# Ledger of designs, part 1: peptides against a protein of PDB entry 4GMN

Scores and structures below are computed, not measured.

Target 1, 375 residues: chain A of PDB entry 4GMN
Amino acid sequence: RYANITLLALVTLASIGTDFQETLVKGNQGSRESPISAADEEWNGFDDADGDAMDVDQKSSSGEDQEEDYEEIDVKEDDEDDDDDSITSEMQADMERVVGADGTDDGDLEDLPTLRELIQTAVPQLIRLSNLPIDSDESLTIQSHALSALNNISWTISCLEFANGENANIHNAWYPTAKKIWRKTILPILEADSADLKLATQVTSLAWAVARVLHGETPTDGNPHRKFISLYHSSKQQAGGNSNSIEEPEDPFQGLGVKCIGVVGSLAHDPAPIEVNREVGVFLVTLLRQSNNVPPAEIVEALNQLFDIYGDEELACDKEVFWKDGFLKHLEEFLPKMRTLTKGIDKRTQPELRTRADEALLNLGRFVQYKKKHA
Structure headers, positions and changes below count from the first letter of each chain, unless a header shows other numbers.
Peptide ipSAE is a variant of ipSAE made for these designs: the mean of its two directions, with the distance scale d0 fixed at 1.0 Angstrom where the peptide's residues are scored. Compare it only between designs on the same protein; published cut-offs may not carry over.
A fold fails the geometry check if it doesn't show the stated peptide or something in it is severely misdrawn.

## One batch from the design tools (peptide; made by RFdiffusion4; aimed at target 1 S158 R356)

Design b1_p8_2
Pose (drawn by RFdiffusion4):
Structure b1_p8_2 (pose): chain A 285 residues (1-30, 108-237, 251-375), chain P 8 residues (1-8)
Amino acid sequence: RYANITLLALVTLASIGTDFQETLVKGNQGDLEDLPTLRELIQTAVPQLIRLSNLPIDSDESLTIQSHALSALNNISWTISCLEFANGENANIHNAWYPTAKKIWRKTILPILEADSADLKLATQVTSLAWAVARVLHGETPTDGNPHRKFISLYHSSKQDPFQGLGVKCIGVVGSLAHDPAPIEVNREVGVFLVTLLRQSNNVPPAEIVEALNQLFDIYGDEELACDKEVFWKDGFLKHLEEFLPKMRTLTKGIDKRTQPELRTRADEALLNLGRFVQYKKKHA
Amino acid sequence: PPPFPPPP
């Protein structure tokens, strides 16, 4: 039963996690009662995956169970985070998911992040999941072991298809949990790291630049948020952004539209937004 | 929101 009974179940649950994304797209061309697949995924499939993700690991075989369990959690969390939850959008699904997303973080992402050593493959898997979960949690994400510091250190140390880089994952997840209403110091650290990435953009892969710019625009674009005054202005983030604008233009034109298109067009949007961003705040004390 | 790439 081993090869069939356990591994097959996980790989299939993960595929179900992947393919539910197509239901969302096709459904649009036309209390999760209307979405039983999603309902079952959250209420039934996910609790067992959190359990499996936790347990040792005493043996290599259970090393594979953990990995597959993390793959399913990842696919589900990613697909769900592909929904618009800003404003009142998709509120029914948000309430069904949010507590579970908190559990996945506390019970799965955090204990694994506690034992630093040793894997790169596994370190890549947890960050991918943590990025998916934090895209929904948005600074409501738990601040316990000061996880942003660990993902920050993971970025620099793992320095030794552009958007699949682990570094891009470190930028995204740390950037997502630093939105309001996060601890103002947690925000200061993450914001400082994201800006430092620009000041020292001399060697940062272009995709990681685009993600850093998107994360910053996503965080400090509201003057009513305490962190806009408490960090963005208090630490003068504006100067580095104004200084980076010329540097950003050349790197964008340094990207072969023909090889490959997506990064280029994506970077064009970031410089465009970067310019518009330098204006809006320039207008605000 | 920015485009978010799929996991491997």

## One batch from the design tools (peptide; made by RFdiffusion4, then SolubleMPNN; aimed at target 1 N151 S158 I170; its pose is not in this set)

Design b1_p9_1_s1
Fold by OpenDDE base, seed 1:
Structure b1_p9_1_s1 (fold): chain B 375 residues (1-375), chain A 9 residues (1-9)
Amino acid sequence: as target 1 above (375 residues)
Amino acid sequence: IKLRKVLPR
């Protein structure tokens, strides 16, 4: 009885975390005439005050007006009022406030009561449940559901902008909790060295969500970046041996390899120790060099992480790692391979992967040009 | 709010 109530509560919290993220995405799309597709955030370097905007000479080739008469397919709006009773009116009001909130610098969530209770009341209990001794299938199930709920909450929070003091109240409330998730949930599970790839995928997904907010401020105790690099390599070895391949997730970006890259990339941001940054940077650049045996989604993620880590020339990692270890040469040598890789992705069967690869290719070209100007 | 790149769920 108590187990079933606990499991139901954990499933409900995981659902709430998902629905909260969907509503934030929908709310952000409604407020902008153009969805900033993840594809429209081009890496342009840091604007020096003399911004020579690269004039992309869009040669308007005037192709002739073929009026193709699109027959108006009368899509019957079947108003299936799926009353998704999952989101309370209070949660919706909190989400609307989060989307509209000018960040007050006070870590006070008085104006966000549902988010406050989620962070201050629910998450600490989820951390406790994720760190229970595993002595039964029931305790393993509880851990998995607690990790799922923590994952969905942490991902939702990681989708908020925190740059330039935006959402500072949410950031300040989340930051100590994110550190606690890392220390009390992620590290103990990583140290248990379980052969459970499902658990490894869950903890790595959670670690990525947490590290997307904490960046280089993520606790470096026990060199977690090396554990995730080891997990990346171990996951590749297991996929090759047993015909019971855990069904590769239908989404290429949900793979354990992508998640490992996302975690270690996020961990390598300033103010991460230069040694941590170097080990991660070398790992990422090595994936590009070995790209013939690396899934395209992992290459896309590795490129995005390299742009985010080494985009700023004022950071110590630019001089001490990027230039010193000759990363520009490897990126320039990878550019023609990335063009071939991207063109090899079928737009019909993998439209998202193709779009993200086209973006990453464009950004790679710009990044190489930027770094050549600042050499 | 600029949503940072929503990773697919």
Scores: peptide ipSAE 0.039, ipTM 0.783, DockQ to the pose 0.615
OpenDDE base, seeds 2, 3, 4, 5: peptide ipSAE 0.041, 0.035, 0.035, 0.025; ipTM 0.796, 0.772, 0.783, 0.739; seed 2 fails the geometry check

Design b1_p9_3_s1
Fold by OpenDDE base, seed 4:
Structure b1_p9_3_s1 (fold): chain B 375 residues (1-375), chain A 9 residues (1-9)
Amino acid sequence: as target 1 above (375 residues)
Amino acid sequence: IKLAKYRPR
């Protein structure tokens, strides 16, 4: 009885997460479908009014040579004392104290009561249910449904815009909860070394959704990027050996390989540790070099991750990884291969994959040109 | 550069 109620609640939470995503997508489409008022105002062409070119006689006014006395503006070099605004150890300690205070700075979601209850009341229970000891088929079912609900909620939140302080209240409410999902759900499941590819796919999907918000601020404890890289390689070895291929998802972008790339790419964004960034960057560039046996969807995702990680020249990873490890050469050498790969995708059978590959190819050309200009 | 941002669904 209680299990059936729990399962029904989990299915309901998973559906709410999906319906909320669809509502956000429809809302964001509806805001772009501001009717272009077809102001088909017929721009009635300017009638060629016969502008009689009146001969304006150039009266040569003799400009008198006013000797402008260049007053030598004695630019006092004010010795602006370079107050080396060394970020005082106090600001760093206040940031560490704000981060280290388990301060329930539950972002004020007063205006979003449903989202507040979802984050503050439902998600903590889902984390608990996803981390139950697996001792029965019932506990495994509960875990799978809890992971599904967490995945749908996390994906929905990860589709919100957080750039430039947009949705800061939602970001602030979600951020500690996202870290809690990572530490209490994702890491324990990744450490359990389960041969269950379904569970691995569920946790990797959830990890990607969480990492799309946390980026380089995702906890690096236990080197989770290496676990996802290992999972990527293991998934390729299993697909090659057993004719019980898990039905490749109809959507090429829902594959475990794409999800692993999405996770590790997201983990490698600034302010990720440079060595985490390097290991991920080398992994992604290696996929491009070995592209002959890599699915096109994984190449598209790997390229997008490389553009997002190394798109900013001001970031430490640009100098310390991108330039230092010679990534530009590998991207340039990959351009002709990407053109061939993209042209090989049938627009009729795989229109989305072709569109995303055409975009990734365009971006690769622009990115290589950009990096060559800023070398 | 404004890269075409793909939003994964």
Scores: peptide ipSAE 0.047, ipTM 0.776, DockQ to the pose 0.183
OpenDDE base, seeds 1, 2, 3, 5: peptide ipSAE 0.042, 0.046, 0.042, 0.047; ipTM 0.808, 0.815, 0.772, 0.810; seeds 2, 3 fail the geometry check

Design b1_p9_8_s1 (failed a check: a repeat of another design)
Amino acid sequence: IKLAKYRPR

## One batch from the design tools (peptide; aimed at target 1 C159)

Design b1_p11_5 (made by RFdiffusion4)
Pose (drawn by RFdiffusion4):
Structure b1_p11_5 (pose): chain A 285 residues (1-30, 108-237, 251-375), chain P 11 residues (1-11)
Amino acid sequence: RYANITLLALVTLASIGTDFQETLVKGNQGDLEDLPTLRELIQTAVPQLIRLSNLPIDSDESLTIQSHALSALNNISWTISCLEFANGENANIHNAWYPTAKKIWRKTILPILEADSADLKLATQVTSLAWAVARVLHGETPTDGNPHRKFISLYHSSKQDPFQGLGVKCIGVVGSLAHDPAPIEVNREVGVFLVTLLRQSNNVPPAEIVEALNQLFDIYGDEELACDKEVFWKDGFLKHLEEFLPKMRTLTKGIDKRTQPELRTRADEALLNLGRFVQYKKKHA
Amino acid sequence: PFPPPPPPPPP
């Protein structure tokens, strides 16, 4: 039963996690009662996956179970984070998911992040999941072991398809949990790291630049948020952004539209937003 | 408030 009974179940649950994304797209061209697949994924499939993700690992075989369990959690969490939850959008699905997303973080992502050593493959898997979960949690994400510091150290140390880089994952997840209403110091650290990435953009892969700019725009674009005054202005983030604008223009034109298009068009939008961003705040004390 | 950028696609 081993090769069929356990591994097959996980790979299938993960595929179900992937393909539910197509239901969302096709559904649009035309209490999760209307979405039983999603209902069952959250209430039934996910609790078992958190359990499997936790357990040793005493042996290599259970090393594979953990990996597969993490793959399914990843696919489900990612697909769910492909929904618009800003404002009141998709509120029914948000309430069904949010507590579970907190559990995945506390019971799965956090204990695994506790033991630093040793894997790159596994370190890549947890960050991908943590990025998916934090996309929904938005600074409501737990601040316990000061996880942003770990993901920050993971970025620099793992320095030794552009958007699949682990570094991009580290930028996204740390950037997502630093939105309001996060601890103002957690925000200061993450914001400092994201800006430092620009000041020292001399050797940062272009995709990581685009993610850093999107994360910053996503965080400090509201003057009512304490962190806009408490960090963005208090630490003068504005100067580095004004200084980076010329540097950003050349690197964007340094990207072959023809080889490959997506990064180029994506970077064009970031410089565009970067310019508009430098104006809006320039207008605000 | 400044409008947020579009979110990235999943892997």

Design b1_p11_5_s2 (made by RFdiffusion4, then SolubleMPNN; from b1_p11_5 with P1M)
Fold by OpenDDE base, seed 5:
Structure b1_p11_5_s2 (fold): chain B 375 residues (1-375), chain A 11 residues (1-11)
Amino acid sequence: as target 1 above (375 residues)
Amino acid sequence: MFPPPPPPPPP
């Protein structure tokens, strides 16, 4: 009885976290005509020069008009108005405030009661539940649900803009809590060295969400970046050895490999120790060099992380790692491989992966040009 | 920056 109530509460908190994210994403898409990368704002040289480098060789093959009479399959959009009434009016009001907060509202978390209760009341309980001794299938189930709820809440918060002091109230409330999640949930699970790939995937997803807010301020105790790099390599060894279908996630970006890359990338951002940055940067560049054996989604993520880490030339990691370790040369040498990789992705079967690869290829070209100009 | 992959759905 108590277990079922706890599980229901955990599922509800996880749903709340997801629903909150979806609406934040939908709200932010309405305001962003173009996803200007934070790197694109700093890249004072990404003139949208219509560089006609898409020589779409329009070979006008005048192939004959076969009027195949496509019967207009009137796909009745069954507007299943799934009125997903899951969003409470209080959550919706908090979401509208977060999305509509033009970055001038030093609004206290007093104005965000749902988010406040999630951070201050729910998350401490979730941390406690995720850190219970695992002695039964019931305790494992509770841990999994607590991790899912922590993950969804953490991802939602990680989708907020914190640049230029935006959402500073939320950042200030979340930051100490994120550090607690890291130290009390993530690190203990990573140190337990569990062979459970499901648990490893859950904790890695949570770690990425948390590290996307903490960046290089993420606690470096026990060298977590090395644990995630090790987990990356271990996951690849298991996938190569057992043709037992770990159902590849339907979304190639939900893979444990992508999540590991996202975590270590986030951990390598300023003000990360130069040694941490270097180890991660070398790992990411090594993935590009080995791209023939790396899933395309992991290459896309590794590129994005490299752009985000080394976009700013004022950062110590630019001089002490990027230039010193000759990363530009590796990125230049990777450009033709990336073009081949991207062209190899079928737009019909993997439209998102193709779109993300086309964008990562464009950004790689721009980034290489930028770095050459600032050499 | 692409939006991060959505969180896994609640269990």
Scores: peptide ipSAE 0.025, ipTM 0.750, DockQ to the pose 0.121
OpenDDE base, seeds 1, 2, 3, 4: peptide ipSAE 0.021, 0.024, 0.021, 0.022; ipTM 0.728, 0.748, 0.724, 0.732

## One batch from the design tools (peptide; made by RFdiffusion4, then SolubleMPNN; aimed at target 1 D251; its pose is not in this set)

Design b2_p13_1_s4
Fold by OpenDDE base, seed 3:
Structure b2_p13_1_s4 (fold): chain B 375 residues (1-375), chain A 13 residues (1-13)
Amino acid sequence: as target 1 above (375 residues)
Amino acid sequence: MKPMAPLPRKPWK
């Protein structure tokens, strides 16, 4: 009984996190519809040319086929409209405030009661549940659901803009909690060096969501970037041996390799130690050099991380890593390979991957031109 | 729960 209620509560918390993200994504798209003035260019309709209706009279035949009396099983569609209105009116009001909040600098979530309870009450309990001793299938299930809830909450918060002091109240409330998730949930699981790829995928997804907010301010204790690089390599070695049983995620961007790249890329941002930045930058550039053996989604993510890390020429990593380690040459040499890779993706079978690869190719060309101009 | 795909990036300047 208590286990089922706990599992239901964890599923509900993780659903709320998903629905909150979808609404934030929709809200951020809606604010970019600048009213394109409907310039009423009268598209003059092309003339109705008279084309003669040929009267093809085809005649054929009388097949008698049998009236099989299919008994209309009146399946009462119990429209259980489970309108799982899981988004309470309070959550929706908090979402509207988060999207509309001009930055009141007070780090008090007084105006965001649902988000406050999520960060201050729910997340500390989820951290506790993710750290339970694993002694049963039930404890493993609880850990997995707690990690899923932490993942969805952390991803949702990572979709907020925090640049230029936007959402500073939410950032200030989340920042100590994000560091606590890192130190109490992520690091202990990574240090246990479990052969469980499912657990590794869950913790890496959570780590990416947390690192997307903390960036280079993510705790450097125990060199976590090296652990995720090691996990990347280990995941490739295991996939090469057992062709059978790891369900490749239907979405190429949900792979453990993509998640590892996303984590280490986020960890390498300023103010990360220059050596952490170098090790990550060399890892990412090495993926581009080895691109023939790297999934296209991982190449897209690696490029995107390189653009974010090295996009600012005023940062110490530009001079001390990007230019010193000759990254521009590797990006230029990769540009023709990226064109070939992107063209090789079928738009019909993998439309998202193709769109993201076309974007990354465009950005690679622009980034190389930018760096050549600022050399 | 669908794991969240990375958001579409802003076009690089």
Scores: peptide ipSAE 0.062, ipTM 0.814, DockQ to the pose 0.077
OpenDDE base, seeds 1, 2, 4, 5: peptide ipSAE 0.044, 0.037, 0.055, 0.060; ipTM 0.813, 0.794, 0.816, 0.816; seeds 2, 5 fail the geometry check

Design b2_p13_2_s3
Fold by OpenDDE base, seed 4:
Structure b2_p13_2_s3 (fold): chain B 375 residues (1-375), chain A 13 residues (1-13)
Amino acid sequence: as target 1 above (375 residues)
Amino acid sequence: MKAMRVPRKPATF
């Protein structure tokens, strides 16, 4: 009796998340029927429009070269043992306590009472239900429904625009909750290393929805990008060996491989650590190099993640990863392969995959031209 | 439950 009520509540919350998404998508479609005239506007990156270029008139004062003879002071390197001031897990917890005490700007959702109740009341209960001890098929069913509800809520929120301070109140309310979903739900399930590909697909879908809002500010504890890269590779090995084909999802973009790429791409955005960005960038570029053995939907996703990560030249990852690791050459060498791949997709049987591949091919051409101009 | 599709806005590059 209790379980049936809990399951009904979870199904209802998951439905509310879906119905809310459909409403947001319909609302945004009504505003976007302006036909983008294909003006050949040269893509200039992400224009942060409000850089008031302070004209610092650098007056060239010619200062005379005085050769000052620097005496080599032979500073004896006393090998002082670098006590690696590794911020202890206690200092991180105390910093989270201090930042979490000043960050109680509970984003004012007074005007959004339903969304407030979803974030503040429902999501904490869903996190709790997704982390119950699994002792029965009933507990597995509850976990799966709780993950589905969290997924639907998280995806719906991730469809909002947060650029330029849009929906800042929703972002501020969601951000600490998204971090809680990551730490309390996603990481524990990912660390349990379950052979359940259904559970892995559910948690990876949720992880992508969460990471689409948190980006490079997603908690780096336990190197989650490596876990999702590992999960990507493991999923490919299992698909090759056992004729218990998990029915390939009818939608090519719903595959576990696409979801893994979407997660790791989102995790690699600024301000992600440069090493996290590098490992993800190398993974994505490696997929393009190995494209003969990669599903077209994963190639489309990998390209879009590369554009989103390296679209801004002002970011540290552009210099330290994109240019330093020679990614432009790999993208340029992939362009003729992408044309062949895209032409191989039947518009009649796979219209969405073909459309998204045509878009990714167009953007690859533009991106390569952009990067060559800024070389 | 339908798995929610990733609505990609086309990257307006």
Scores: peptide ipSAE 0.040, ipTM 0.797, DockQ to the pose 0.064
OpenDDE base, seeds 1, 2, 3, 5: peptide ipSAE 0.040, 0.040, 0.039, 0.029; ipTM 0.794, 0.799, 0.803, 0.764; seed 2 fails the geometry check

Design b2_p13_2_s4
Fold by OpenDDE base, seed 4:
Structure b2_p13_2_s4 (fold): chain B 375 residues (1-375), chain A 13 residues (1-13)
Amino acid sequence: as target 1 above (375 residues)
Amino acid sequence: MKSLRVPRKPATF
């Protein structure tokens, strides 16, 4: 009885975490339909003017073919208004305040009561439940559900913009809790070195969500970046050896490899120790060099992490790692491979993977040009 | 449980 109530509560907390994210995504889409007044900053595109006009003059054949009256099939868009009325009016009001709030610097969530209770009351209990001694299948189930709830909450909070002091109240309330999740939940499970790939995947997903907020301020105790790099390599070795199909996740970006890259990339941001940044940067650049054996989604994630880590020339990692270790050359040499990789992704079968690869290819071109101007 | 994923903003350099 108590186990079933605990499991139901954990499922409910994990649902709430998902529903909040769906609301934040919808709210951020509606705010983008505000017409950005076209400030016509003329990006002078490359006038490659010199394409020789081959004047192939071929003739007018006047084929008279018939007016086939294509009946306008009025495809009623069934607006399946999936009015998922699951969001309480209090949760909706909290989300509207999060999307519209000028950041007050006080870590006070007085104006965000639902988010306050989630961070201050629910998360500490989830941390406790994720740290219970594993002595039964019931305790394993409780841990897995507690990790899932922590994952969804942490991902939802990581969707908020915290740049330039935006949402500073939420950031300041979350930051000590995120460090507590890292130290009490993530590190102990990573140190237990369990052969459980499911548990490793759950913890890596949670670690990515937490590290997307903490960045280089993530606790460096026990060199967690090396543990995730090791987990990346171990996951590749296991996939090659056992015909037990770990069903490749239907979403190529849900793979353990992508999650490992996302964690280590996030850990390498400023103010991370230069040695941590170097080890991660070398790992990411090595994936690009070995790209023939790396899934496209992992390449996309590795590129995006490299852009986020080394996009600012004022950071110590630019001079001490990016330039010193010759990363620009590897990125430039990868550009033609990225074009081939991106063109090889079918838009019909993998539309999202193709879109994100096209974006990563565009950003790679821009990033290489940026770095060449600042060389 | 859907594993949550954030769309990336295009990088500006």
Scores: peptide ipSAE 0.037, ipTM 0.798, DockQ to the pose 0.060
OpenDDE base, seeds 1, 2, 3, 5: peptide ipSAE 0.036, 0.037, 0.036, 0.036; ipTM 0.775, 0.782, 0.795, 0.783; seed 1 fails the geometry check

Design b2_p13_6_s1
Fold by OpenDDE base, seed 5:
Structure b2_p13_6_s1 (fold): chain B 375 residues (1-375), chain A 13 residues (1-13)
Amino acid sequence: as target 1 above (375 residues)
Amino acid sequence: DLEELLELLEELA
């Protein structure tokens, strides 16, 4: 009886976190209805389509407007009004306040009672539930649902703008809680070295969501980047051997490999220790060198992470890692391979993967050209 | 509601 109530509570919190995310995304992305599938799918990452186009102020001249006729793919919205009444009117009001805040309204956490209660009350309990001794199938189920709820909440918060001091009150409330999730939930699970690939996927998704906010300020205790790199390699070794590969998620970007890259990329941002940054940067550049055996989605993610980590020339990692370890040469040598890889993706069967690969290819060209000017 | 859910989680933890 208590277990079923706990599970219902955890499922509802996970749903709340997902719905909060979907609405934040629909609020920021006015036009791209990606059909987010129902409440049972662990929300496994947000497609930041808002890759802040590196404002490379290239005054490049008037090339001819070839109007490529973008065929509007009429995605029939099957309006299955599944009125999932999971969103409270207070949650919807908090979401509307966070999304509707033009960049002058620092959303005071006092004005966001639902988000406050999620951060201050729910998350501490979810951390506790995720740390229960695993002694039964019931405790495993509770841990899984607690991780799913933590994942969805953490991902939702990671979709908020924190640049330029936006949402500073939310950031300030979340930051210590995110560090607590990392130290109390993520690190203990990673240290237990479980052979459970499902648990490893859940904790890696959560770790990515948390690291997207904490970046290089993520606790470096026990060198977690090496654990995620090890997990990446272990996941690839398992996929090659068993024809009962857990069906690669239908979404190429939801794979454990992509999640591992996202985590370690996020961990390598300033002010990460230069040796952490170097180990991650070498890992990412090594994926590009081995691209013939790497899924395209992992290459896209590895490129995006490399742009974000090394985009700023004022950072210590630019001089001490990017230039010192000769990363520009590897990126330049990868350009023709990326063009081949991107062209190999069928636009009809994998439209999103093709779009993101085309964007990553454009950004790679720009990034290489930028770095060559600032050499 | 969320409050009942949070109270329930607090009672279960």
Scores: peptide ipSAE 0.028, ipTM 0.738, DockQ to the pose 0.000
OpenDDE base, seeds 1, 2, 3, 4: peptide ipSAE 0.024, 0.023, 0.027, 0.027; ipTM 0.721, 0.716, 0.736, 0.734

